# Peptides against a protein of PDB entry 6O8C: the designs that were tried, part 172

Target 1, 262 residues: chain A of PDB entry 6O8C
Amino acid sequence: VGLRYEKISLPKIHPRYDLDGDASMAKAVTGVVCYACRTASTLLLYQELMRKGVRWLVELVKDDYNETVHKKTEVVITLDFCIRNIEKTVKVYEKLMKVNLEAAELGEISDIHTKLLRLSSSQGTIESSLQDISSRLSPGGLLADTWAHQEGTHPRDRNVEKLQVLLNCITEIYYQFKKDKAERRLAYNEEQIHKFDKQKLYYHATKAMSHFSEECVRKYEAFKDKSEEWMRKMLHLRKQLLSLTNQCFDIEEEVSKYQDYT

## One batch from the design tools (peptide; made by RFdiffusion4, then SolubleMPNN)

Design b2_p25_3_s1 (from b2_p25_3, 10 letters changed)
Fold by OpenDDE base, seed 5:
Structure b2_p25_3_s1 (fold): chain B 262 residues (1-262), chain A 25 residues (1-25)
Amino acid sequence: as target 1 above (262 residues)
Amino acid sequence: SEEEEKLKKLEEELKKMEEELKKLL
């Protein structure tokens, strides 16, 4: 779960003027910041895809909930009908016994009535569980998806574009340092320009890596952690709904055995 | 189910993105 990326760091920048060393350093810096830019793009795409998945899963679980509620309601209606019919039958047999008429089935019917009442009690527990699930799925509930819009990085942040601008500046300096290296020796003015460009390179590189770390990686990690936690809870809730549905089917099957007495 | 297929598709897309990221490492 989640994208695995390597922690990247800038190479050490030596303050000493060295045309060969500065070209090599600039190449390495360009590579690192290029990797950061591509990684930031991939992390953003991952988050956007996950947000779509989260929205889809929320709707799926809401549908599962509604189906479970519907099934529960159906079973409650059937069960209540059976209970009422059995109670009428019990009253008839009790009257027959009072006049010393044959009522050998009274004991069996009374046992069925007791079983149906137990099943009705189980429905109350299912109702309570469904209410809990509903509260968790509701706006402001424990399984609300508001975090998906708040956590992480977003296209509107323009983080990838900002990193790309810095990368372009760094790349330009790298190409100049490659040319400077080829000259082997610079005139005084060109040497001073090279030194200033090295300072600019350091500034852009540091800014890029700070932005990548603080505005991309950190926020992505927070999003990832929150998404994993939320996903685990949602999957557990789906399993709970399935269990409740199965309990309703079990009750319906049990009630069907007694329909001949109603 | 259609829903299971959508979930599998999402997982496959995430896996592809992970593989692409590995190529950049």
Scores: peptide ipSAE 0.018, ipTM 0.469, DockQ to the pose 0.013
Fold by OpenDDE base, seed 4:
Order: sequence, then C-alpha cells, then structure tokens
Structure b2_p25_3_s1 (fold): chain B 262 residues (1-262), chain A 25 residues (1-25)
Amino acid sequence: as target 1 above (262 residues)
Amino acid sequence: SEEEEKLKKLEEELKKMEEELKKLL
C-alpha cells in the first residue's frame, strides 16, 4: 500500500522565438502544471484520508485493549477465587491426614494448587504485557499518532490554490500564444511582448514545479513513509492484543477444569 | 472497509495522473 510518485520535470523551454514551438511548449507546460494541481489535490486527499484512518485505528486498538483488560480482570477474579478455595481444601485435607485419611486425594489437590499458582504467574506476564502496550499507546508513547498531524501537507497550506494561481497565469499566456500562432507573424512590439511572456511562463512554471516538488511531493513522501512504519507497528500490536486475549481464554479454560474441586 | 476502498480509488487515480504526466513530458 502506498502511492509511488515519480519525479516530474518541465519540458525543455527553447530560448528561440518560434510561434508554433512556443504555443506547443506552452500547451505542454499548461498540461504539466494542471496535472500537478490535480496530483497535489489527490495527495492531500490521500493524506487526509490516512489521518482519518489513523484515528480510527487508534480507537479500534484502544477498544481491543480495553476488552483484553476486561477479560484479564475476569480471569484474575476467577483464578483468585479458585486458589482461595483450593487452599481451604488443602488445609482441611491436611487436618484429615493427621487422622489417617487417604493421601492420594491430598496429592491431587496439592498438584492443582501448584498448577493454579503457575497460571497466576502467567497472568502476571499478561499484565506486564498489557502495561507495555498501554505505555506504547499512551500520548507520547512509541505508537503515538502525533506524526499524522505534523507530517505531510494540510488543507491550510493552500498548496492546490497556490498552484492554481500559477496555472491561471500560465494558461493565460498559453491562450495568447495560441492567438500569436494564428497570426503567423507579429509586429516588432508584439514580438517583444511574446518574448517577455515566454519568460514569465518559464518563471511561473518553474515556481509551480518547485512548489509542487518541495511542498507537496516531498512532504507527502515523508508522511507516507511514517504512515507505513506506524501502520505496521499498530497492526502488530493489535495481533499481540489478540494473542493476549487468547491467553486469557486459555487460562480461563484451564481454571474451569478445577472448579469442581472448589 | 470503506476507507480502504477510498484509498484504493485514490491510488488508482493518482497512478493515472502520473502516467498522463509522463506523456506530457
């Protein structure tokens, strides 16, 4: 996933006065800058969509986290209850053993107690993992989404509008060059104006392409790179949460086997 | 998802524009 952008350059502008060539050149330049405007708009829209997606994913992962924490809490309560009941049972059987009751049952109960304590230790590992995840998701954490509003281009930058202004200037010159071409020849003064307008065209085109490259494309690429990196990490974290949830279910299932002894 | 579909459409549009730009250069 990711838009691959290729570096775009302006066509070569020949310094020679040529009405046909200049009209053709101006047309090409107009086309390039026009597509630059559209591209800038699309790049902006892409980034805005991604920002929305980032926010959505953050909330989704937070929900997953909360669900996992909830499940973990339920398991802890159940586990602690089972441990307490088994401990009471162990104490009763220990007293009974003093009066010559069967050692085999006490052994089984003691083994269950040991297993439950191991499960409790595993729960501690899950808790530690959840704390780590919480830290990573917290503001200022490693998976903070602050980059999403810092990197890239924004509507407030008005890059599309700025490019559109330049495009309008270029288009005006292009239309004049079409007229000049239709005249087949120009008077000296008109020729000088044409030459001057050609310089203006070059100026506007260069400015447009510079702005497009430096303020649109470059920033977009930076945003894209950050987004890809962050997205991979977030998806991995989500998988970790699912794994932890499954571990909680596994613990719950194991505990359920011993509930008959409580 | 709706977001993924929108993103895919934007990618396709951008690719088309890039190809058209190449023809103009």
Scores: peptide ipSAE 0.017, ipTM 0.497, DockQ to the pose 0.020
Fold by OpenDDE base, seed 3:
Structure b2_p25_3_s1 (fold): chain B 262 residues (1-262), chain A 25 residues (1-25)
Amino acid sequence: as target 1 above (262 residues)
Amino acid sequence: SEEEEKLKKLEEELKKMEEELKKLL
């Protein structure tokens, strides 16, 4: 998801002195640079909103992680308690083993014990998965949000303001060229000033477009690409956490079936 | 969910920005 903007280019600037042509050219240049300023502002706003969204999502996923860890801990406690009780029961039946009926009951309890131990081993796998997730979410981890602060453009860069200054200079020259056009003919000195201002216009316009492309657009695109990649990874991680939570519930349900024997 | 609502709000804000950008074109 990203803002769609049109690629803009400067009109061709003819070196020939022509009051009508120069006024028209200056108007077109003003329009292009004005669009660049507005676009740069919009791209900046998008990035700031995304940074806010990133921070929010990080906290959300941390909460999901903590909930999963708590659930896992509860299940481990319950499972360990159940295992200990079954082990005590097994010891009692082993001492009483004189009659065939008691032997059959001992076999059933031993099977339950084996099943519980298998569930306990699954908890070890869940723990390892949670540790992996924790490492990825850590400040130095693969899913750290440090990129959001480093990539793209920031208000402190003052890119919009820099472009606006250039736009103001261009606009001033455009208004002068509009006046020059209205005069139809300029004196020699005024003509030389006009030619000089045309060079200034070109300089400012080129600087504005270069700044827009290199400092605004390129950095925005890099930010966008990184944000999309990071978001996909975070969403996948949330799904992993949900899966682990469900595994904990499944284990808890299975353990509950054996509580009658404890 | 509250989370889905927040995501939806962000999407709506982005859509509004896109519409504003289209008006500027």
Scores: peptide ipSAE 0.016, ipTM 0.452, DockQ to the pose 0.013
Fold by OpenDDE base, seed 1:
Structure b2_p25_3_s1 (fold): chain B 262 residues (1-262), chain A 25 residues (1-25)
Amino acid sequence: as target 1 above (262 residues)
Amino acid sequence: SEEEEKLKKLEEELKKMEEELKKLL
């Protein structure tokens, strides 16, 4: 998962004055830094899209949570009602037993009551699990999305623009080196300017590549790793919610079997 | 000459950049 990009490096810059070599080198450098600009833009876009996805998933999981809570509440109400009815029935049969010795029917109803109480106890476990999930989704919880705002690169960082400025400087020198190459031989002053520009080119190129590596790539990779980890945890949590929902349905189904006795 | 002075300034800037480059390498 994530964008694949090619690892780029600057060509070896030879210190020797060579008009043909310098033009070729400058062309290669321009290409590398141009790729860095485009890659930085793509990496930024990916992160922005992922941030949107993160926000969406948070909302989805919160909705799932609320639905599960609602279902749990419904089951609790139904179960409590059933228990109360069975308890009333037990009391009636206890009175009848004193008069008519109907012990067998009382035993059956008492067993149902015991089973319902066990189901009621399981609701406590579901509640605890829901509370745990809620805590994880809460601000500052283990599944908080604050990392999405902190990690990675942002449009406000203007990394692409910064790289573009450097690329413009490099490109200008490259075009000059093309002209210099066409002259085949430079006058002394022009040669000195060429040498100076070559150093400027190197400076701009190294600055661009350092910025790309440290401020774009590294931060992107950190964001990617965090996003993958967070996503796995969120999906697991969603499965847990589904499991809890299913447990509520199972309890509801079992309770329905005893409604005829109430 | 004005050209010589421009060249001298360029040489000074070059030296400064070389020093900065050495720090980056």
Scores: peptide ipSAE 0.018, ipTM 0.473, DockQ to the pose 0.108

Design b2_p25_3_s2 (from b2_p25_3, 9 letters changed)
Fold by OpenDDE base, seed 1:
Structure b2_p25_3_s2 (fold): chain B 262 residues (1-262), chain A 25 residues (1-25)
Amino acid sequence: as target 1 above (262 residues)
Amino acid sequence: SEKEKELEELEKKLEEEEEKLKKLL
């Protein structure tokens, strides 16, 4: 998952003065830096969209958590009620046994009581698991989304704008080199200007490519990798929540089998 | 000598542009 982009590199810039070669080189450089600008914009957009998705997923998982907690609470209440009722029944039968030899019925009820207590103990494990999940989702937890604000590129970085400025400078020189090429031969002063402009072009191009690579691409890749890792963990956590919910349903179903004895 | 002065001025302008670019990035 992630945006695919082509790796770009600057053409070789020859130091030799050549009006035709310099115009061609400048054209190629302009194209490369133009691509960098567009790519940087696309990469930025992707990251902004992903940040929105991250925020959305966090809220979704929090909702799932709350639902699971609610279900767990419901089951605890039901189970506790059943346990209390069975305990009362046990006491009644114990009294009856003192009067009448109905030992078999007391045994069955006692077994049910034991089973319910075991189910009650399992609720403690579910609670512990929910607490773990809560801790992971909490601020500073392992699944905190703080990385989404720190990693990658942001509109405030003005990377696209910076690249665009460099592109404008490069484009201006390119157009001049087209004119120079059309002249076929430059006067001495114009030749010197051309040589200096070529140096400027090189400088701007190098800066653009460096900025693109280091401040756009590298940071994007870091963001992408972090987002993929985080997303996998979040999806796994959702599965854990579903598992816990199912465990609550299973307990509720089992408790329902004993309600006729209460 | 006049051409040399013009070249020196161009070199100075290049340096100024480099400094401007450094501030931009």
Scores: peptide ipSAE 0.027, ipTM 0.569, DockQ to the pose 0.048
Fold by OpenDDE base, seed 3:
Structure b2_p25_3_s2 (fold): chain B 262 residues (1-262), chain A 25 residues (1-25)
Amino acid sequence: as target 1 above (262 residues)
Amino acid sequence: SEKEKELEELEKKLEEEEEKLKKLL
């Protein structure tokens, strides 16, 4: 998931003085840098939106975690209570065991006790999994969202504004070159000014393209890659939490079958 | 020549503008 943008490059700039060619070149440069400005703005917006999404998802997953922990705790309490009651029953039957019927009943209750103890052991595994998840979600954990604040471009970098300034300078020169073209011939001094402005145009254009590539595109791509990786991990974590929740429900259901013996 | 002096002045102005831009970016 990411914004698609076209790869842009500056037109070839010829060193020869040519009023028609220079006006055309300046127009093309203006177009390219204008596209860069708009693209940079769009890339920034995407990143800001993604940062909001990341924060939202973190809170959602924390809520899921807390719900799972709560359910696990409930099941543990219920299971422990059931185990204690069965143990009391076993002791009573052991004391009263004189008839074959009583012996059979004792055997059944003992089997239930064994099953409950196995269920209790599975809770230990769930607990360990929850602890792992908690560790991963903790500050400084493997799923911390600190990268979202560090990676990519930010409004405070003012990249769009910087590009816009360069675009303004380029546009001004383009308009002058359009006027120069209309004159068809320039006086010597005006010709020299035109040549210098062409150098300025080149400078602004190259600066804009470098800034766009290095400070906008490159950082955006890095942010995008990290966001995709992190998102996959978070979604997997949610699935893991759901699995743990379901395990708790399964245990609770099984325990409910034995409550009649307590 | 007067033309050469004018050219030198224009070159100086270009350099000044470049420096202003460098400070901005």
Scores: peptide ipSAE 0.023, ipTM 0.566, DockQ to the pose 0.047
Fold by OpenDDE base, seed 4:
Structure b2_p25_3_s2 (fold): chain B 262 residues (1-262), chain A 25 residues (1-25)
Amino acid sequence: as target 1 above (262 residues)
Amino acid sequence: SEKEKELEELEKKLEEEEEKLKKLL
């Protein structure tokens, strides 16, 4: 999960004045910082898409929760109705037994009543689990998506733009070094400018790489790690909801078997 | 010398650009 990117490093910059070497170095630096810009943009896009996905998943899980709660409520109503009917039947049979009618039927109905009461007791556990899920999904809960807006890189950080500015400066120097190389020999003043531009190039490149590493990559990795952790928890919660839903269906099915006795 | 002044000016320009970058990043 997540985007793969290559570890990039700046080429070795030789202190010696060499028009051919400096042009080659500048080309390599331009390539590296260009890759950093593209990577930063891709990492940003990924995070923005993930944030949308996180919001979507939260809403999906909330809908699943509401459906489960609704189903649970229906089952509780049905179960309670069935219990009340069985209890009425039990009372009728108890009265009939006083008049010497068959005890065997009362035993069967009593057993059904006991089973229904057990099913009713399980509803408390389902309710408790649903309440726990609700608390986790609530604002400030353990599954809150606030991290998605806090972690990682954001468009407002303007990291890509900052890197692009540095890349532009580097690219300009590279093109100048390409021209300098074509001249084969520079006048004294032009040579001094070249040397200063080389220092500028190094400075820009170092700043770009530092910014890329600290403000783009590091924050992306933190976002990725947090996303993975959160996703695991959300998947577990969805499985829990599914389990609760299935329990409701199982109870409903079991209750349906006894409806003929009511 | 005139060349030394030109060099000093170039050094100053480099420092100014560095400071601009420090403010940006």
Scores: peptide ipSAE 0.027, ipTM 0.566, DockQ to the pose 0.048
Fold by OpenDDE base, seed 2:
Structure b2_p25_3_s2 (fold): chain B 262 residues (1-262), chain A 25 residues (1-25)
Amino acid sequence: as target 1 above (262 residues)
Amino acid sequence: SEKEKELEELEKKLEEEEEKLKKLL
């Protein structure tokens, strides 16, 4: 689940002036920050795709909800119709009983009426469950997708671009250090520039690593954790909707058995 | 004298960056 990335660290930067060591260090730093840039880009892409997936899933579950509500409404109408017909039949038989007609049929019809009333009570439970689901899916509900727009990193943060700028600065210093190494010795002024650039390199590298860790990785992990939690809840909700739909079909099937008596 | 001034400015910048670096460590 999620993207795998390797934990990266900067190489040790020695304060000693060493043209060979400084070139090697600069190369290593360039590699690390380059990896950070690519990783940050990949993490951002993942989050954007997940946000799209979240929106899609919300719409899918809303459609499932609407279908369940429709089916429930159909069953309620059918059930109410059957109950009304049975009640009319009961009244007719009660009148006939006053004229000494057989009581056996009235007992059977009364039993059917009792069963239909039990089914009607189950519809009340389904309605309550649907209302709960609706409240959870509503804006500000427990399953709202607002977190997907707030958590994690966004293109507007320009984290990849910021890292790329730092990488460019680091790369320029690295190429200069390669040239310095090739010269084997520098004049005093060039040596001072080299020392200054080494400090700049360290500053840029530290800034890049801090930015990558705090603004890219940490926020990504928070987004990932939140998305996993939300996804589990949404999948559970979808299963609940399916269960409610199946209950409606079961009631419809049972009502169909009594339609011959109405 | 102009190169000496540039060197002095560079040394000053180096010292400032070293101080910044010490604050980061």
Scores: peptide ipSAE 0.019, ipTM 0.540, DockQ to the pose 0.107

Design b2_p25_3_s3 (from b2_p25_3, 9 letters changed)
Fold by OpenDDE base, seed 2:
Structure b2_p25_3_s3 (fold): chain B 262 residues (1-262), chain A 25 residues (1-25)
Amino acid sequence: as target 1 above (262 residues)
Amino acid sequence: SSAEEELEKLEEELKKMEEELKKLL
């Protein structure tokens, strides 16, 4: 899971003045930093897409939660109604028993009443589970999506733009070194400028690679790891919701068997 | 469920985007 990128490193920069070597080195550095810019842009895009996906999944799971709560409420109402009807029937039969009427049906109704009360007790457990899920999905809960906004890199960080500025500086020096190479020999002042530009190239390249590694790659990997963990937890929560829904259906089916006695 | 299908579609879309992004690298 996640984008794969090649580990990039700067070529070795030799301190020796060499117009051919310096042009070749500058070309290689330009290529590496160019790759870093493109990679940083891709990593940023991936994170933005994942953030969109996270928001979508949160909404989906909240909808699933609401549907489960609705189904649970429906079953509770049905079950409570059935219990009340059975209790009325029990009272009628108890009165009839005092008048020496048939007792065989009272035992069966009492057993049904006991079973319904057990089903009612299980609804309390379902309610508690739903409340736990709600608390986890709530703002500040364990499954809050606040990490998606905090972790990783964002367009506002301007990492790609910062790298592009450094790349532009490096590219300018590379083009100058290409011209210097074509001259084959530089005047003393031009040679000194070339040496200074080589130091600037090294500085810009090192800064670019450090920024890429620390501010782009490292933060991306942290975002990726958190996203994977969060996604697993969300999928598990969704399975829990489905399980609770199925439990509600099972209870509803069992209650339906006793509706003929009400 | 419709929600499972939507989740699967999202996962597929994300995977396709990852693949396209990998081609650009």
Scores: peptide ipSAE 0.018, ipTM 0.448, DockQ to the pose 0.012
Fold by OpenDDE base, seed 1:
Structure b2_p25_3_s3 (fold): chain B 262 residues (1-262), chain A 25 residues (1-25)
Amino acid sequence: as target 1 above (262 residues)
Amino acid sequence: SSAEEELEKLEEELKKMEEELKKLL
C-alpha cells in the first residue's frame, strides 16, 4: 500500500486586487508550502533510514551466507570421511565373503554406502544453490543495493533547503500583505507593489509545489516501491539460506547414525 | 536469533514510520 500523497493544491489564484483576500490567500499559501517543507524533510529522513537498513541487511545476509558455506564445508568433510571408512569396510567384508564368512553383514554395509552416496549427491545441489545466492548478492547481481544510492532524494539535493528559501520569500510577502490589510487602503504606488508581490508569491508558490511534487514526492514513491520489492527478495533469500543450513544439519545427523559402522 | 530480532525490529520501525508518513500526507 503506497503512501497515497494527497495532492496538496495551492489555493485558487484570484487576479482581483483585494487586500483582505490577498492576505488570506497568502496565509493559506504559506501554510501549504510550510507543510511541503516538513513533508519533504520527513520523506528524506525515511529514505536515509531505509538506506541504513539496506546496508545493514546486506551485511547480515552476507554473514548468513558465509555461515551456511562454512557449515556445508564441515558436512562435506565429515561425509567424505564416513564414505571412505565405509568403502574400506566393504572391501574387508568382500574379502571375508571369499572365504564364506560374514555374508549377511556385507548387505547392510553396502546399503549404508549407497545411502551415503545419495547424501553426497545432495551436497551438489546445496552447492549449486549457494552459488546462485552468491551470484545474486554479487555486484551487479539481482539483489545489488546500488539502487539505494541512486533512487529517491538525498541530503545533497538540498530539496528541503530549496523549499525553505521559497517559503521564506512567501512568508515575507505574507507579512507585507498583513500590513497592507491593516492599512485598509494603499496609495497607487503601494498598490502596484502589492500587485507585483502577489505575482511573486504565486511564482514562488508554484515553484515550491512543483519542486515538492516532482523532486520530492515522485522520487520518494519510486524509492519506496523499489525498496519494498528489494526487501521482500532479501528476506526470501535469507530464508533460503536458513533452509540450506538446515539441510546441512539434516545430512550431518544422518551421517552420524552410520558412524558406528565406520 | 539475535540477527532475526534486529531485523524484526528494523521492519517494525520502518512500518511505524510508514504509518506516520501516511498520517502526515
Scores: peptide ipSAE 0.019, ipTM 0.452, DockQ to the pose 0.012; fails the geometry check
Fold by OpenDDE base, seed 4:
Order: C-alpha cells, then structure tokens, then sequence
Structure b2_p25_3_s3 (fold): chain B 262 residues (1-262), chain A 25 residues (1-25)
C-alpha cells in the first residue's frame, strides 16, 4: 500500500505588506518546511532500513539455496548408488534365467530399477530448477539487489541537510517578522528590508518544497514500488526452494524403500 | 528459527515505519 503522499502545499503568500499577515505566513511556511525536513529524514531512514533488510534477505535465500543444493547432492549420490546396485542385481538374475534357474524376483527388481530411473529423471528437473534459481540470484540476475543501491534517496545526497539549511534561513526570517510585528510600524528602510526578506522567504520555501517533492518523495516512491515488487519475487523464490527441498526429501524417502534390495 | 525471528522483527519494524510515515504524510 503506497504511502498516500498528501501534497504538502505552501500557504499563499500575499504580495501586500502586512506585518501581522507576514508573521503568520512565515510561521506557517516554517512549519511546512520543518515538516518536510522531518519527513525527508524519516523517508531516508526507512530506505536505509529496507536496504539492510534486502541484504539480509539475499543472504538468507542464498543460504537456503546452498542447503537445498547440498541436500540434492546427497540424494543424487544415494540414488546413483542404489541404481548401480540394482543394475548389478538385474544382471545376476538375467544370467540365472539363461540357465533356467527360477528368478521369480526378477520382475520386482526390474520394476524397482524402472522406478529409480524415473526418480533420476525427476532429479534432473530439480537440478534445472536450482540452476534457474541460481541464475536469478546471480549479480546480473532478475532478483539482483542492485536496484536497492541505485533507487531512492541516500545519506550521501544530503537532502536533509540541504533542507535544514533552507529551514534555518526561513526560521531566521520568521523570527525577524515576529519582531517586526511587535514593533507595529517599521521605518521606511526597515519596511524595505522586510519586503526583501519576504521575497527571500518565498524563494527558500519554494526551493525547499521543490527539493522535497522531486528529490525526496518521488525517489522514495520509486524505491518503495521496486522494493515491494522485489520482495514479492524473493518470497516466492524462497517458497520454490522449500518445495525443491521437500521434493528431495520425498525422493530420499522413496529410495530408502529400495535400499533393502541393494 | 533465528532467521524467521529476525525476518519477523524486520517486518514489524518496516510496518511501524510505514505507519509513522502515514502519520507524517
């Protein structure tokens, strides 16, 4: 569920010189930009946490993969051993049949051999699936975590610090406007300074909001969308690995039934 | 497993962070 970005809007700045209105406006602007700074910091923290989670999940899934491969290898060794032993037994019984000795068990052993060969074929399918998973988890694969390093905002971008600088400038003007309001009337020169500071306030506020929207929120949303998609794929992959592990156990169990004939 | 517990903790932390972000936005 995407964070509904409520469009943070700057209050309307009236062009008219009004000490009370300008102080109130400056307070509101300070509040909005302060909120942007805090939000940018929180968005950054979220992304950094997600990046840690992504790295952790990648390592977890790699471990699961390695365990599955190990189990598969054990099953293959056991299966191949059983097949070789059954084949030797089949050859012995075939020789006995050639000399007209009773080989009542030959049919059963031959059936076991056929079943083991089918299991060997299924093991090939498991191997192919594991190879596919390995390719997807590879650095150039579809489930590579490279996007987590490329997308979104990073501490190195210094977005919070940049916004904080603008907030400091805005806050300073706001405090001056509070003083100006307390004076009730300014001298001509002070009035001109106030008007100029109001323009500076607008400039800094606009710059802050633009930076927040374009460099913080937009990039965060892109990161979030990619992270959600990637996480779903990784969770699905983990389920596939579990399924393959279970298939290996099933094959091992079936092979164990035939070990008494080897 | 310890890994499952860590995954659950991470999911909870992410959920809390999302809720905090929803309050801010």
Amino acid sequence: as target 1 above (262 residues)
Amino acid sequence: SSAEEELEKLEEELKKMEEELKKLL
Scores: peptide ipSAE 0.020, ipTM 0.459, DockQ to the pose 0.013; fails the geometry check
Fold by OpenDDE base, seed 5:
Structure b2_p25_3_s3 (fold): chain B 262 residues (1-262), chain A 25 residues (1-25)
Amino acid sequence: as target 1 above (262 residues)
Amino acid sequence: SSAEEELEKLEEELKKMEEELKKLL
């Protein structure tokens, strides 16, 4: 998952004065830095979209959590009601036995009571699991989305704009070198200007590539890695919530079988 | 759900971006 980009490198810049070679080199450099600008823009957009997705997923999982908690609460109420009713019934039958009435059903009711108490004990485990999930989703928890705001590149960094400025400088030199090539031979003064412009081109290109690598690509990769890890954890958590929900339904179904005895 | 639709839209947008990136490569 994630955008595949090719690692780009600058062409070798030869120090020798060569009008044809310098024009060709400048063209290649322009192409590479242009690609870097476009890539940086795309990487930024990807991160911004992912940040939106992260926020959305957090809210979705919170809703899922709340629904699960609600369902658990309903089951607890139902279970407690059933237990209380069975306990009343047990007491009645115990009194009947004391007056020599055959309470053949006492054994069955007692067994139901025992089963209900076991189900009630399982609610404690569900509660503990929900508390763990809540803790993980809480601000500062293990699944907090704070990383999405901290990691990666942001529009406020103006990385694309900075690269574009450098690209413009490089492009200008390229067009001059194209003209110089067409002249085939430069006067001494123009030759010296060409040599200086070549050094400027090298400087701008190196600066652009360093900025792209260190401030765009590296930060993007860090963001991507964290996003993938976080996403896996969130998906796992959703599965856990679903499992807990299903456990609540299973308990509810089991309790419903005993409601006929209440 | 509206949320699922938004996720699907986001996935489609990401896919389009990947395709655009492939064209630039």
Scores: peptide ipSAE 0.018, ipTM 0.446, DockQ to the pose 0.013

